# Designs tried in a protein design run: peptides against a protein of PDB entry 4Y8H. Part 59

Target 1, 222 residues: chain A of PDB entry 4Y8H
Amino acid sequence: TTIVGVKFNNGVVIAADTRSTQGPIVADKNCAKLHRISPKIWCAGAGTAADTEAVTQLIGSNIELHSLYTSREPRVVSALQMLKQHLFKYQGHIGAYLIVAGVDPTGSHLFSIHAHGSTDVGYYLSLGSGSLAAMAVLESHWKQDLTKEEAIKLASDAIQAGIWNDLGSGSNVDVCVMEIGKDAEYLRNYLTPNVREEKQKSYKFPRGTTAVLKESIVNICD

## One batch from the design tools (peptide; made by RFdiffusion4, then SolubleMPNN)

Design b2_p20_8_s2 (from b2_p20_8, 8 letters changed)
Fold by OpenDDE base, seed 3:
Structure b2_p20_8_s2 (fold): chain B 222 residues (1-222), chain A 20 residues (1-20)
Amino acid sequence: as target 1 above (222 residues)
Amino acid sequence: SAADAARAALLEELQKALAL
């Protein structure tokens, strides 16, 4: 997996690749790694797919209840705190590594969470097996006061670095943009750089190309 | 060994788990 988050002047963008694996096997070529915690709070997940999905749904549900109880829009720091306390309680046995981002009444936020419950804050972050490939791009091209378009490009370029250079990453780029004062913009398959070309030939021969030399029918049921 | 069996079982479980 390659997941990234990038802050820009008026919000935050997160992005992910779309490969899932089972050891050396590509299990899904176009999975979704971006999860909605609330309408304006999204996360990207690396680690165990079931754990990333389940923990984000659990916290998403509790954030909705908390929002209703407090009569307030949910805050990214509330989601962060709930996630980290949950993960810490399970001592890293829940294999969720998350980039959590969003907008709330206090502004735009970008955090990361590790499975043991540690949290980081930054203007740009990467996680997953492709994180070093992504970080090489981020460190080379990140600047203060990015525009929305520059941040989307930077995030997508960083994900592509994972797609091209990390065995655990591949296929497509998903993006979610959370801008202050706007609805979240979820861009599923924002880039699809790995569409298979048309096959030059078909190996489907006409029936009868290979002759049947012998046939025998045996009843094996008494 | 018991350690090898435990590792093999863990690897089998990890192969069943979808990873991102």
Scores: peptide ipSAE 0.238, ipTM 0.576, DockQ to the pose 0.063; fails the geometry check
Fold by OpenDDE base, seed 1:
Order: structure tokens, then C-alpha cells, then sequence
Structure b2_p20_8_s2 (fold): chain B 222 residues (1-222), chain A 20 residues (1-20)
């Protein structure tokens, strides 16, 4: 997996590749690694697929209930704290590595969480087996005051570095853009760089291309 | 060693699980 987050001038972008693996086998070429915690809070997951999905759904449900009860928009730091406490409780046995990002009444936020419940904050982050390939792109091209378009490009270029250089990463780029004052924009398969080219030739031949040289009728039922 | 056995078991679990 390659997952990234990039802050820009008016929000945050997260992106992911779409490969899932089972040992040396590509299990899915187009899995979704971006999860919605709330309408304006999304995460990208690396590690065990079942654990990333389960933990994000659990926190998403609890955030929704909390939001309804308090009549307040969910905050990214609340989701972060809930995820952190849950993962810490299980002492790394939940194999979830997350980039959590979003917008709330306090602004735009970008965090990472490791399986033992440690957290980081930054303007750009990368996790997964492709994280070093992605970070090479991020460190080379990140600047302050990125536009939305520059941040989407930077995030997608970083994911592509993982796709091309990491065996655990592959296929497509998914993007989620969370801009202040707007709805979240989930861009499923924003890039599909590995679409197989159409076969140049048809392997279908017209009937009669092969001549019948001999025919024999055998009764199989006596 | 017990540590090697635990690592082997963990690797086997990781190989069986869908990974991202």
C-alpha cells in the first residue's frame, strides 16, 4: 500500500493506491483504501484490510452518534483521539495504519496513526510499504501554500511513485479532497495508469478456416 | 527459539490476511 496526505492553502487531500495482496498474490487490483469517517473526515488505511475497515467503521459510527447527541459537527481531533485510544487498547494487534484528514469548524487537519496508537502531525504524510517512494516525491516537490490542484497533483504523483516502485502497491490512484467550506470530493480512480491496452489482433477466426479432412460418426449408445 | 516460532506464526497470519 501507498497512502498519502497533503495539506493545501484551503484544505487537505488524501490519496491511495488500489492494490490489495495476500502474500505474493494480488487479491484485488481495484480495492478502496479511502474510508469515510464522517462527511468531511476521511482516512486512508494501510496494514490488514479487515482491521482498517473495521476500525474506521467503528469510529465512524461512534462519531456519528456523538455528532447527533451534541448537535455539533464532528472534529478531526475527536476521530483521531478515538482511533488512538482504540488502537492503543489493543497494543498493535489491530494492524491498522491510518492517515486521517478532514475539515471541521476549527479548520483543516492532517494526522497519521500507527497500530500501537502513536500519532503524528504534518503538512504532508505517507504510510504503507510504498511510503518511502511516495515520500521521495513529497520531499522533492512539497512547498508551502499549495493550491488545491497542486496538492492533488503532488498527492497523485506520490501514489504513482508507490505504484511503480513498491510491490505492495499498484493499479489506480484514488483521491479525496476536503476543502474548507465545501463538501468532500471523493475521486474514485482519479488516475488509471495501468489500464491494459486493447489487444491489437482478434484471435477469432471465421468458421471454415480449418478444412475438415475426415468425418466419422460413432454411436456412443449401444 | 520461542521468538522465532512467534515470528513464524505472525508471518503466517499476515500471509493469510488481506494486506494493503
Amino acid sequence: as target 1 above (222 residues)
Amino acid sequence: SAADAARAALLEELQKALAL
Scores: peptide ipSAE 0.185, ipTM 0.548, DockQ to the pose 0.061; fails the geometry check
Fold by OpenDDE base, seed 4:
Structure b2_p20_8_s2 (fold): chain B 222 residues (1-222), chain A 20 residues (1-20)
Amino acid sequence: as target 1 above (222 residues)
Amino acid sequence: SAADAARAALLEELQKALAL
């Protein structure tokens, strides 16, 4: 997995690749790694697919209840706190590594969470097996006061670095943009750089193309 | 032991889990 988050002047963008694996096998070429916690709070997940989905759904549900109880829009820091406390309780056995981002009445936020419940904050973050490939791009091209378009480009370029250089990452780029004063913009398959071209040759052959060279009947029953 | 078998089964299950 390659997941990234990038803050920009009026919000935050997160992005992810779309590969899932089972050991050496590509299990899914186009899985979704971006999860909605609330309408304006999204996360990207690395680690165990089931754990990332389950923990984000659980906290999403609890955030909704908390929002209703407090009569307030959900805050990213509330989601962060709930996630980290839950993950810490399970001492890293829930294999969820998350980039959590969003907008709320206090502004735009970007955090990361590790499976043991530690949290980081930054203007740009990467996680997953492709995180170093992504971070190389981020460190090279990040600047202060990014525009929305620059941040989307930077995030997508960082994900592509994972796609091209990390065995655990591949296929497509998903993006979610959370801008202050707007609805979240979920861009499923924002980039699809691995579309297979049409084969130049057809491998459809008529029946009998493979010649029978010899036939033998062996009785294996007494 | 039953504990060892459970750990082995869990490890096998984790290895078969979808990874991101």
Scores: peptide ipSAE 0.254, ipTM 0.587, DockQ to the pose 0.082; fails the geometry check
Fold by OpenDDE base, seed 2:
Structure b2_p20_8_s2 (fold): chain B 222 residues (1-222), chain A 20 residues (1-20)
Amino acid sequence: as target 1 above (222 residues)
Amino acid sequence: SAADAARAALLEELQKALAL
């Protein structure tokens, strides 16, 4: 997996590749690694696929209940704290590594969470087996005061670095843009750089392509 | 050790789980 988050002047973008693996096998070429916690809070997941999905759904449900109880829009820091405490309770046995991002009444936020419950904050982040490839792009091209378009490009270029250089990453780029004062924009398959062209030839050869070199008739009836 | 071998086998099985 390659997942990234990038803050821009008026919000935050997250992006992910779309490869899922089972050991050496590509299990899914176009899985979804971006999860909605709330309408304006999304995360990208690396690690165990079932754990990333289950933990984000659980916290998403509890965030909705908390929002109703407090009569307040969900906060990214509330989601962060709930995820952190849950993952820490299970001592890293829940294999979820998350980039959590969103917009709320306090502004735009970007965090990462590891399976043991540690958290980080930054203006740009990467996780997964492709994180080093992604970080090489981020460190080279990140600047302060990015526009929305510059942040989407930077995030997608960082994911592509994982797609091309990490065996655990592949296929497509998914993007989610969370801008202050707007709805979240989920861009499924924002880039599809691995679509195979039409096959130029077929292995369906006409009859007679293989020459009959010898024929023998064997009588099997007595 | 036998414990190390068992751990290695378990890790191999866990690596066969659906991973991102």
Scores: peptide ipSAE 0.239, ipTM 0.575, DockQ to the pose 0.067; fails the geometry check

Design b2_p20_8_s3 (from b2_p20_8, 9 letters changed)
Fold by OpenDDE base, seed 5:
Formats: C-alpha cells, sequence, structure tokens
Structure b2_p20_8_s3 (fold): chain B 222 residues (1-222), chain A 20 residues (1-20)
C-alpha cells in the first residue's frame, strides 16, 4: 500500500494506490482505500482492510450523529481524536494506520494515525509499504503555497513512485480533493497507469513444438 | 528545512486543539 496526503493553499488532497494483496498474491487490482468519514473529511487506509473500513465507518457514524445534534460541521480534529482513542484502546487488536484529512470551519487539516494510536501532522505525509518511495518524491518536490492542481500532481506522482518501487503497491491511483468552500471531489481511478492494452501476442512456434493449450496470465504487476 | 519548521508550527496548533 501507498497512501499520501498533501496540503495546498486552499485545502488538502489525499491519494492511494488500489492494490490489495493476500500474502504474495494480488487479490484485487482496484481496491478502494479512500474512505469518507463525513462529506468533507476523508481518510486513506492501510493495514487490514476490514479493520480500516470498520473503524472509519464507526467514527463516521458517530461524527454524523454529533453533527446533526449540534447543527455544526464536523471538525477534522474531532475525527482524529476519536480515531486516536479507538486505535489506542485496541492497539493490540487493530492493525490499521490512516491518513486523515479534510476541511472544516477552522481550515484544512492533514494528520496521520498509527496502529498504536500515535499521531503526526504535516504539509505532506506518506504511509504504507511504498511510503519511502513516495516520501522521496514529496520531499523533493513539495513547496509552500501549492495550488490544487500542483498538489494533485504531487500526490499522484508520489503514489506512482510507490507503485513502481513497491511490490505491495500497484494498479491505479485514487484521489480525493477537499477544498475550502467546496464539496469534496472523489476521483476514483484518477490515473490508470497499468492498464495494459491486451496485446494479442501471436506466438509463432517452430514446427515440432507442442502448442500450449491454455495460458492464464495473472498480471501481478498491474 | 522550511517544511520541518512549518511542521513544528502545525504540531503546536494540533496540541492546542487537542487540549481543548
Amino acid sequence: as target 1 above (222 residues)
Amino acid sequence: SKAEEARKELLEELEEALAK
């Protein structure tokens, strides 16, 4: 997995690859790792997919109820606190780590949460098995006062670095843009770099070779 | 780095927000 977050001048973008693995096997080439906590608060999840989804849904439900009761837009820090407390409480059981990002009346925010409940903050973050490759891109190209378009590009480039350099990352790039004063923009399969056109390989076999009757090609690198 | 300095400021802001 490779997940990233990047703040820009008027909001925050998060991005993720779409590879799901079960041990050495690619189980899903188009796994959704971006999850909505609230309309303007999203997270990128890594670790155990079931744990990530369950935790984010639970917090999302609680945030929704709180928002309805108070008639206030939910705050990213509230989601962070709830997630942190939950992960800390169950640190021995839940193997999820998250990038949490969003916009609220106090501005744009970008946080990370580790499985044991520790948190971090920054203008750019990366987690997952491809995080080192992604971070190299972020550190090299991040600058202050990024535009939305620059941030999307930077995040996407960082994810692609993870895809190219990490066997646990691959397939497509999903993006979610949260800009102040706007609706969140979820861009499913924003990039599909590994969509290989099925080249009909005509295999010319020399006379006397046994024809292979059926070939199942599992694209592990997609 | 500028990014690290900026991160420090964000961390302070976060700590203040969590303390409330």
Scores: peptide ipSAE 0.130, ipTM 0.764, DockQ to the pose 0.024
Fold by OpenDDE base, seed 4:
Structure b2_p20_8_s3 (fold): chain B 222 residues (1-222), chain A 20 residues (1-20)
Amino acid sequence: as target 1 above (222 residues)
Amino acid sequence: SKAEEARKELLEELEEALAK
């Protein structure tokens, strides 16, 4: 799994690959790892899919109830706190780690939660087995005052780096954009690099020539 | 780095928010 989050000037974007693995086997090539906690608060989950889904659903329900009770839009920090408490309570028995992001009346937020409940914060984050490759891209290309489009691209590039460098990551890229003052935009299969094109041009090449159908280059600066 | 400095600021904000 590779999951990332990137803040931009007016919001936050999260992204994830879609590969699900069981040991050395790709069990699902199009697993959804982005989950809605509330309309404007989403998370990217990694670890045991069932655990991630269960946790996010529970917190989503609690956030909804809290929002109704307070008559206020839910805050990302509230979701974070609830998730943290839940994960900490079970102290690693839940094999899940999350990037939590969203927009609320206080602004845009990006957090991460580890399986044991520890949290982190930043303008960019990556988690999962492909997180190192993703982080290399993020560290190389992140800058302050990113536009939405730049953030989406950066997040996508980071996920792709994870896909290319981690067997546990692969297939497609899902993206969720949460911009202040707007509805969340869930972009399922924003990139589908492994989708076979229905119609491809056939080319004849001399003997010994290997056809290159697609090449992608991600610059990783030291 | 600018990112680390920015992270520290965000962390402080988070801590303040969690303290409420």
Scores: peptide ipSAE 0.106, ipTM 0.744, DockQ to the pose 0.024
Fold by OpenDDE base, seed 1:
Structure b2_p20_8_s3 (fold): chain B 222 residues (1-222), chain A 20 residues (1-20)
Amino acid sequence: as target 1 above (222 residues)
Amino acid sequence: SKAEEARKELLEELEEALAK
């Protein structure tokens, strides 16, 4: 697995590969590792897929309830706290680590959580078996004041580095873009490097989506 | 180095947010 997060000037992007393995076998070439906690808070999961899904669903439910009770938009830090507490409580029993990102009334945020509940923060993060390869790309090419497009490219390049250099990572690249003042844009199979499709020009996000998460499938081959 | 400094600032902000 390779998962990354990158902050940009007006939001945050997360990305993941789509390979799932069972021992030496590729069990799924197109598994989804990006999960919605709330409409504007997403996470990328690694470790045990079942654990990742279970944790994110639980926190998502709790966040929804919390939002209803407080009549407030959920905060990324609230999701982080809930995840951290849960993972800490069950340290050693939960085989999940996460990149958590999103936008809320306080701004854009990017965090990571280890299986034992420790957290980190940054403008760019990588986790998973391909994280070293991804981090090499991030450290080499990250700069302050990234545009959305630059951040998407950087995140995608980092994931691809993981795909090319890690046997546990592969297949396609999924991306989720969370921009302040906009709906989250989930770009399933943003890159499909194994599919020989014509190089599409830079994907422009459609403007004007209100209230509903936009899901777009864009096949871009390098 | 710039990223590291920025990270420290974000960490401080996070700690403050979690303390509230």
Scores: peptide ipSAE 0.149, ipTM 0.770, DockQ to the pose 0.025
Fold by OpenDDE base, seed 3:
Structure b2_p20_8_s3 (fold): chain B 222 residues (1-222), chain A 20 residues (1-20)
Amino acid sequence: as target 1 above (222 residues)
Amino acid sequence: SKAEEARKELLEELEEALAK
């Protein structure tokens, strides 16, 4: 997995690859690692996909209830605190680490949370098995006062670096843009670098060759 | 250095927000 976050002049961008692996096997080429906590607060998850999804859904539900009760837009720091407390409480039982980002009445925010509940903050962050490769790109090309377009490009380039250098990362790039005063823009499969145009080379398979239309990889746990 | 200073400011802001 490679996940990144990048702040820009008027908001924050998060991005992720779409490869899911089970051991040495690619289980899913188009796994969604970006999750909505609230309309303007999103997270990128790494670790166990089921854990990440469950945690983000739980926090999302609680934030929604809180928002309804208070009639206030949720704050990113509130989401962060709830996630932190939850991960800390279940330390060792939840294999999830997150980049949490969003916009709220106080501005744009970018945070990370580790599985044991520790948090960090920055203008750019990377997590996952491809994080080192991603960070190299971020450190090299990040500058203050990025435009939205520059931030999207930087984030996507960082994810691509992870894809190229990490076997646990691959396939497509998902992006979510959260700009102050605007709706969040979720860009599913923003980049699809490995879409090999099926050169429909009509390989006339010799008589008796059945075209494999679907390959299902079933992990047989021994 | 600029990124580190900026990060420090963000950290301070976060700490203030969490203390509230």
Scores: peptide ipSAE 0.131, ipTM 0.769, DockQ to the pose 0.025

Design b2_p20_8_s4 (from b2_p20_8, 7 letters changed)
Fold by OpenDDE base, seed 4:
Structure b2_p20_8_s4 (fold): chain B 222 residues (1-222), chain A 20 residues (1-20)
Amino acid sequence: as target 1 above (222 residues)
Amino acid sequence: SAREEARARLLEELAEAQAL
């Protein structure tokens, strides 16, 4: 898995690959790793898919109840706290590693949570087996005052770095954009880099034609 | 600097997240 989050001038973007693996086997090529906690608070999950889904659903339900009770839009820090408390209770037995992001009345936020309940904060974050490859891109290209479009591109490029360099990551790129004053934009399969471009040239070779990929002639007589 | 201000805000967000 490769998951990332990137803050931009007016919001936050998260992105994920779509590969699910069971040991050496690719179990699913189009797994959804972006989860909605609330309309404007989303997370990306790494680790055990079932655990990430269960935790995010639980917190989503609790946040909804809290929002109804308080008559307030939910805050990202509230979701973070609930996630942290829940994960800490299980002392790492829940294999959920999350990037939590969103917008609320206080602004845009980006956090990470590890399985044991530790949290981090940043303008850009990556988690998962492809995290190092993603982080190399983020560290190289992140700047302050990113536009929405620049942040989407950066996040997508970081995920692609994970896809290309990590065996645990692959297939498509999902993106969720949370901009202040707007609805969240969930972009399922925003990039499909491994969709074989329709081979522009159908080289129909006749039956019996072996494509010679490379021929090198070495002159032995000098 | 803009970087120092950004870092200060980040630390405030972390503190809020930890205090919760």
Scores: peptide ipSAE 0.011, ipTM 0.364, DockQ to the pose 0.020
Fold by OpenDDE base, seed 2:
Parts: sequence; C-alpha cells; structure tokens
Structure b2_p20_8_s4 (fold): chain B 222 residues (1-222), chain A 20 residues (1-20)
Amino acid sequence: as target 1 above (222 residues)
Amino acid sequence: SAREEARARLLEELAEAQAL
C-alpha cells in the first residue's frame, strides 16, 4: 500500500493506490483505501483492509452522533481523538495505519495515526509499504502555497512512485480533495496507469514470415 | 489470538454503533 496526504492553499488532498495483496497474491486490483468519516473528513488506510474499514466506519458513526448532539459540523481533531482512543484500546492488535484529512470551520487539517495510537501532523505525509518512495517525491516537490491542481498532481505522482517501486502497491490511483467551502471531491480511479490496453496484437504476420522460436547470441571469441 | 479477539471486539463495537 501507498497512501499520501498533501495540504494546499485552500484545503487538503489524500490519495491511495488500489492494490490488495494476500501474501504473494494480488487479491484485488481495485481496492478502495479511501474512506469517508464524514462528508468533509476522509481517511486513507494502510495495513489490514478489514481493520481500517471497520475502525473508520465506527468513528464515522460516532462522529455523526456527536455532530447531531452538538449541532456542529464535525472537526478533524475530533475524528483524530476518537481514532486515537480506539487504536490505543486495542494496543496495536488492530492493524490500521491512517492518514486523516479534512476541512472544518477551523480550516484544513492533515494527520497520521499509527496502529498503537501515535499521531503526527504535517503539510505532507505518506504511509504504507510504498511510503519511502512516495516520501522521496513529496520531499523533492512539495512547496508552500500549492494550488489544488499542483497538490493533486503531487499526491498522484507520489502514489505512482509507490506503485513503481513497491511490490505491495499497484494498479490505480484514487484521490479525494477536500477544499474549504466546497463539497469533498472523491476521484475514484483518477489515474489508471496500468490499463494495458489489451493490444489485440493481431499477430497477422504477412504471408511468408517465419516465427523466430529461439534467438541465441554466441560471442565468437577469436 | 489477541489479534482475533481485538478484531472481534472491533466488529461488535461497529455493529453497536450502526444500530444507534
């Protein structure tokens, strides 16, 4: 898995690859790793897919109840706190590594959470087996005052670096954009770099071509 | 295992939260 988050001038973007693996087997080429906690708060999950989905749904339900009770829009820090408390309760046995991002009345936010409940904050973050490859791109190209388009490109380029360099990452790039004053924009399969067009190579060889079955280059040493 | 027990508890808590 490769997941990233990038802050821009008016919001935050998160992105993920879509490969799911079971040992050496690719179980799913189009796994959804971006999860909605609330309309304007999303997370990207690495680790055990079932655990990341379950914990984010649980927090989503709790945030909805809290929002209804308080008559307030959910805050990213509230989601972060609830996630932290639950992951800490499970003492790292829940294999969830999350990038949590969103917009709320206090602005745009980007956090990460590890399985044992530790948290980080930053303008750009990466997690998963492809995180080092992604971070190399982020560190090289991140700047202050990114536009929305620059942030989407940077996040996508970082995920692609994970796809190319990490066997645990692959297939497509999903993106979610959370801009202040707008609805969240979930871009499922924003990039599909490995759509091998089945080149139906119609191997209609012209009549009279012989198939080369084996080529051997022998260096004749004089 | 401790992991399986933790996962079972998480799923139970999720089911409870969705029933509210």
Scores: peptide ipSAE 0.121, ipTM 0.730, DockQ to the pose 0.734
Fold by OpenDDE base, seed 1:
Structure b2_p20_8_s4 (fold): chain B 222 residues (1-222), chain A 20 residues (1-20)
Amino acid sequence: as target 1 above (222 residues)
Amino acid sequence: SAREEARARLLEELAEAQAL
């Protein structure tokens, strides 16, 4: 998995790859890893897919109830706090690693949460097995005052770096854009890179055939 | 296992939240 979040001048974007794996096996090529907590608060999930889905749905339900009781738009920090409390309660036994992002009356927000309930804050974040490849792109190309389009491109490029460099990441790029004063834009399969699976030329040499990679003629006679 | 118990509790809490 590769998941990222990027803040821009008027909001936040999150993105994810769509590969699901079960051990060494690709189980799904088009898994949805972006989850809606509320209309303007979304998360990207890494770890156990069922755990990420269950936690985000639980918090989504609680946030909806809270919004109804308070007659207020939900805040990203409220979702973060609820996620943190639940993950802490489960003492890391719930395998959920999340990038939580959104817009609310206080502005745009981007956080990460780990399975033990630890949280981080940043202008750009990455998680998952492809996070290092993604972070290399983010660190190289992130700048202050990104436009929406620049942030979408940066997030997508970071996910693609994960897809190309991490075996646990692959297939498509999903994007969700949360801009202040607008509805969230969920862009399912925003990029469908025809990653030609480099046919690993499995040189299935017949058993007993050694490929000659290099031939050198050495003249032994002076 | 502690993981299975935690997962079961999470799913129970989710079911309760959805029934609300």
Scores: peptide ipSAE 0.167, ipTM 0.773, DockQ to the pose 0.716
Fold by OpenDDE base, seed 3:
Structure b2_p20_8_s4 (fold): chain B 222 residues (1-222), chain A 20 residues (1-20)
Amino acid sequence: as target 1 above (222 residues)
Amino acid sequence: SAREEARARLLEELAEAQAL
């Protein structure tokens, strides 16, 4: 998995790859790793897919109830605190690593949460097995006062770095843009770089080349 | 396992939250 978040001048963008793996096996090529907590608060999940989905849905439900009870738009820090409390309660046994981002009446926010409930804040963040490759791109190209378009490009370039360099990452790029004063823009499959264009050219493979019938990517992580 | 128990509790809390 590669997930990233990038702040820009008027909001925040998060992005993720779409590969799901079960050990060495690619289980899904188009897994959704961006989750809606509320209309303007989204997260990207790394770790155990079932745990990330379950915890984000739980917090989403609690945030909705809290919003209804208070008659207020939910705050990103409230979602962060709820996530932190739940993950701490589970003592790291819930394998959820999250980038939490959004906009609220106090502005735009970007946080990360680890499975044991630690939290970080930043202008750009990456998590997952592809996080180092993504961070190399982010550190090289991040600047203050990014435009929306520059932030989307930077986030997508960082995810692509994960896709190309991490065996646990792959397929498509999903993006969610949360701009102040606007609705969230969820861009499912914003990039589909691995669409094998039908090879128009019949490469006559030399005699003796075995047709690769199945490619299995085996993660040799002991 | 402690992990399985934690997951079971999370799913139970989720089910309760969705029933509301």
Scores: peptide ipSAE 0.191, ipTM 0.788, DockQ to the pose 0.794

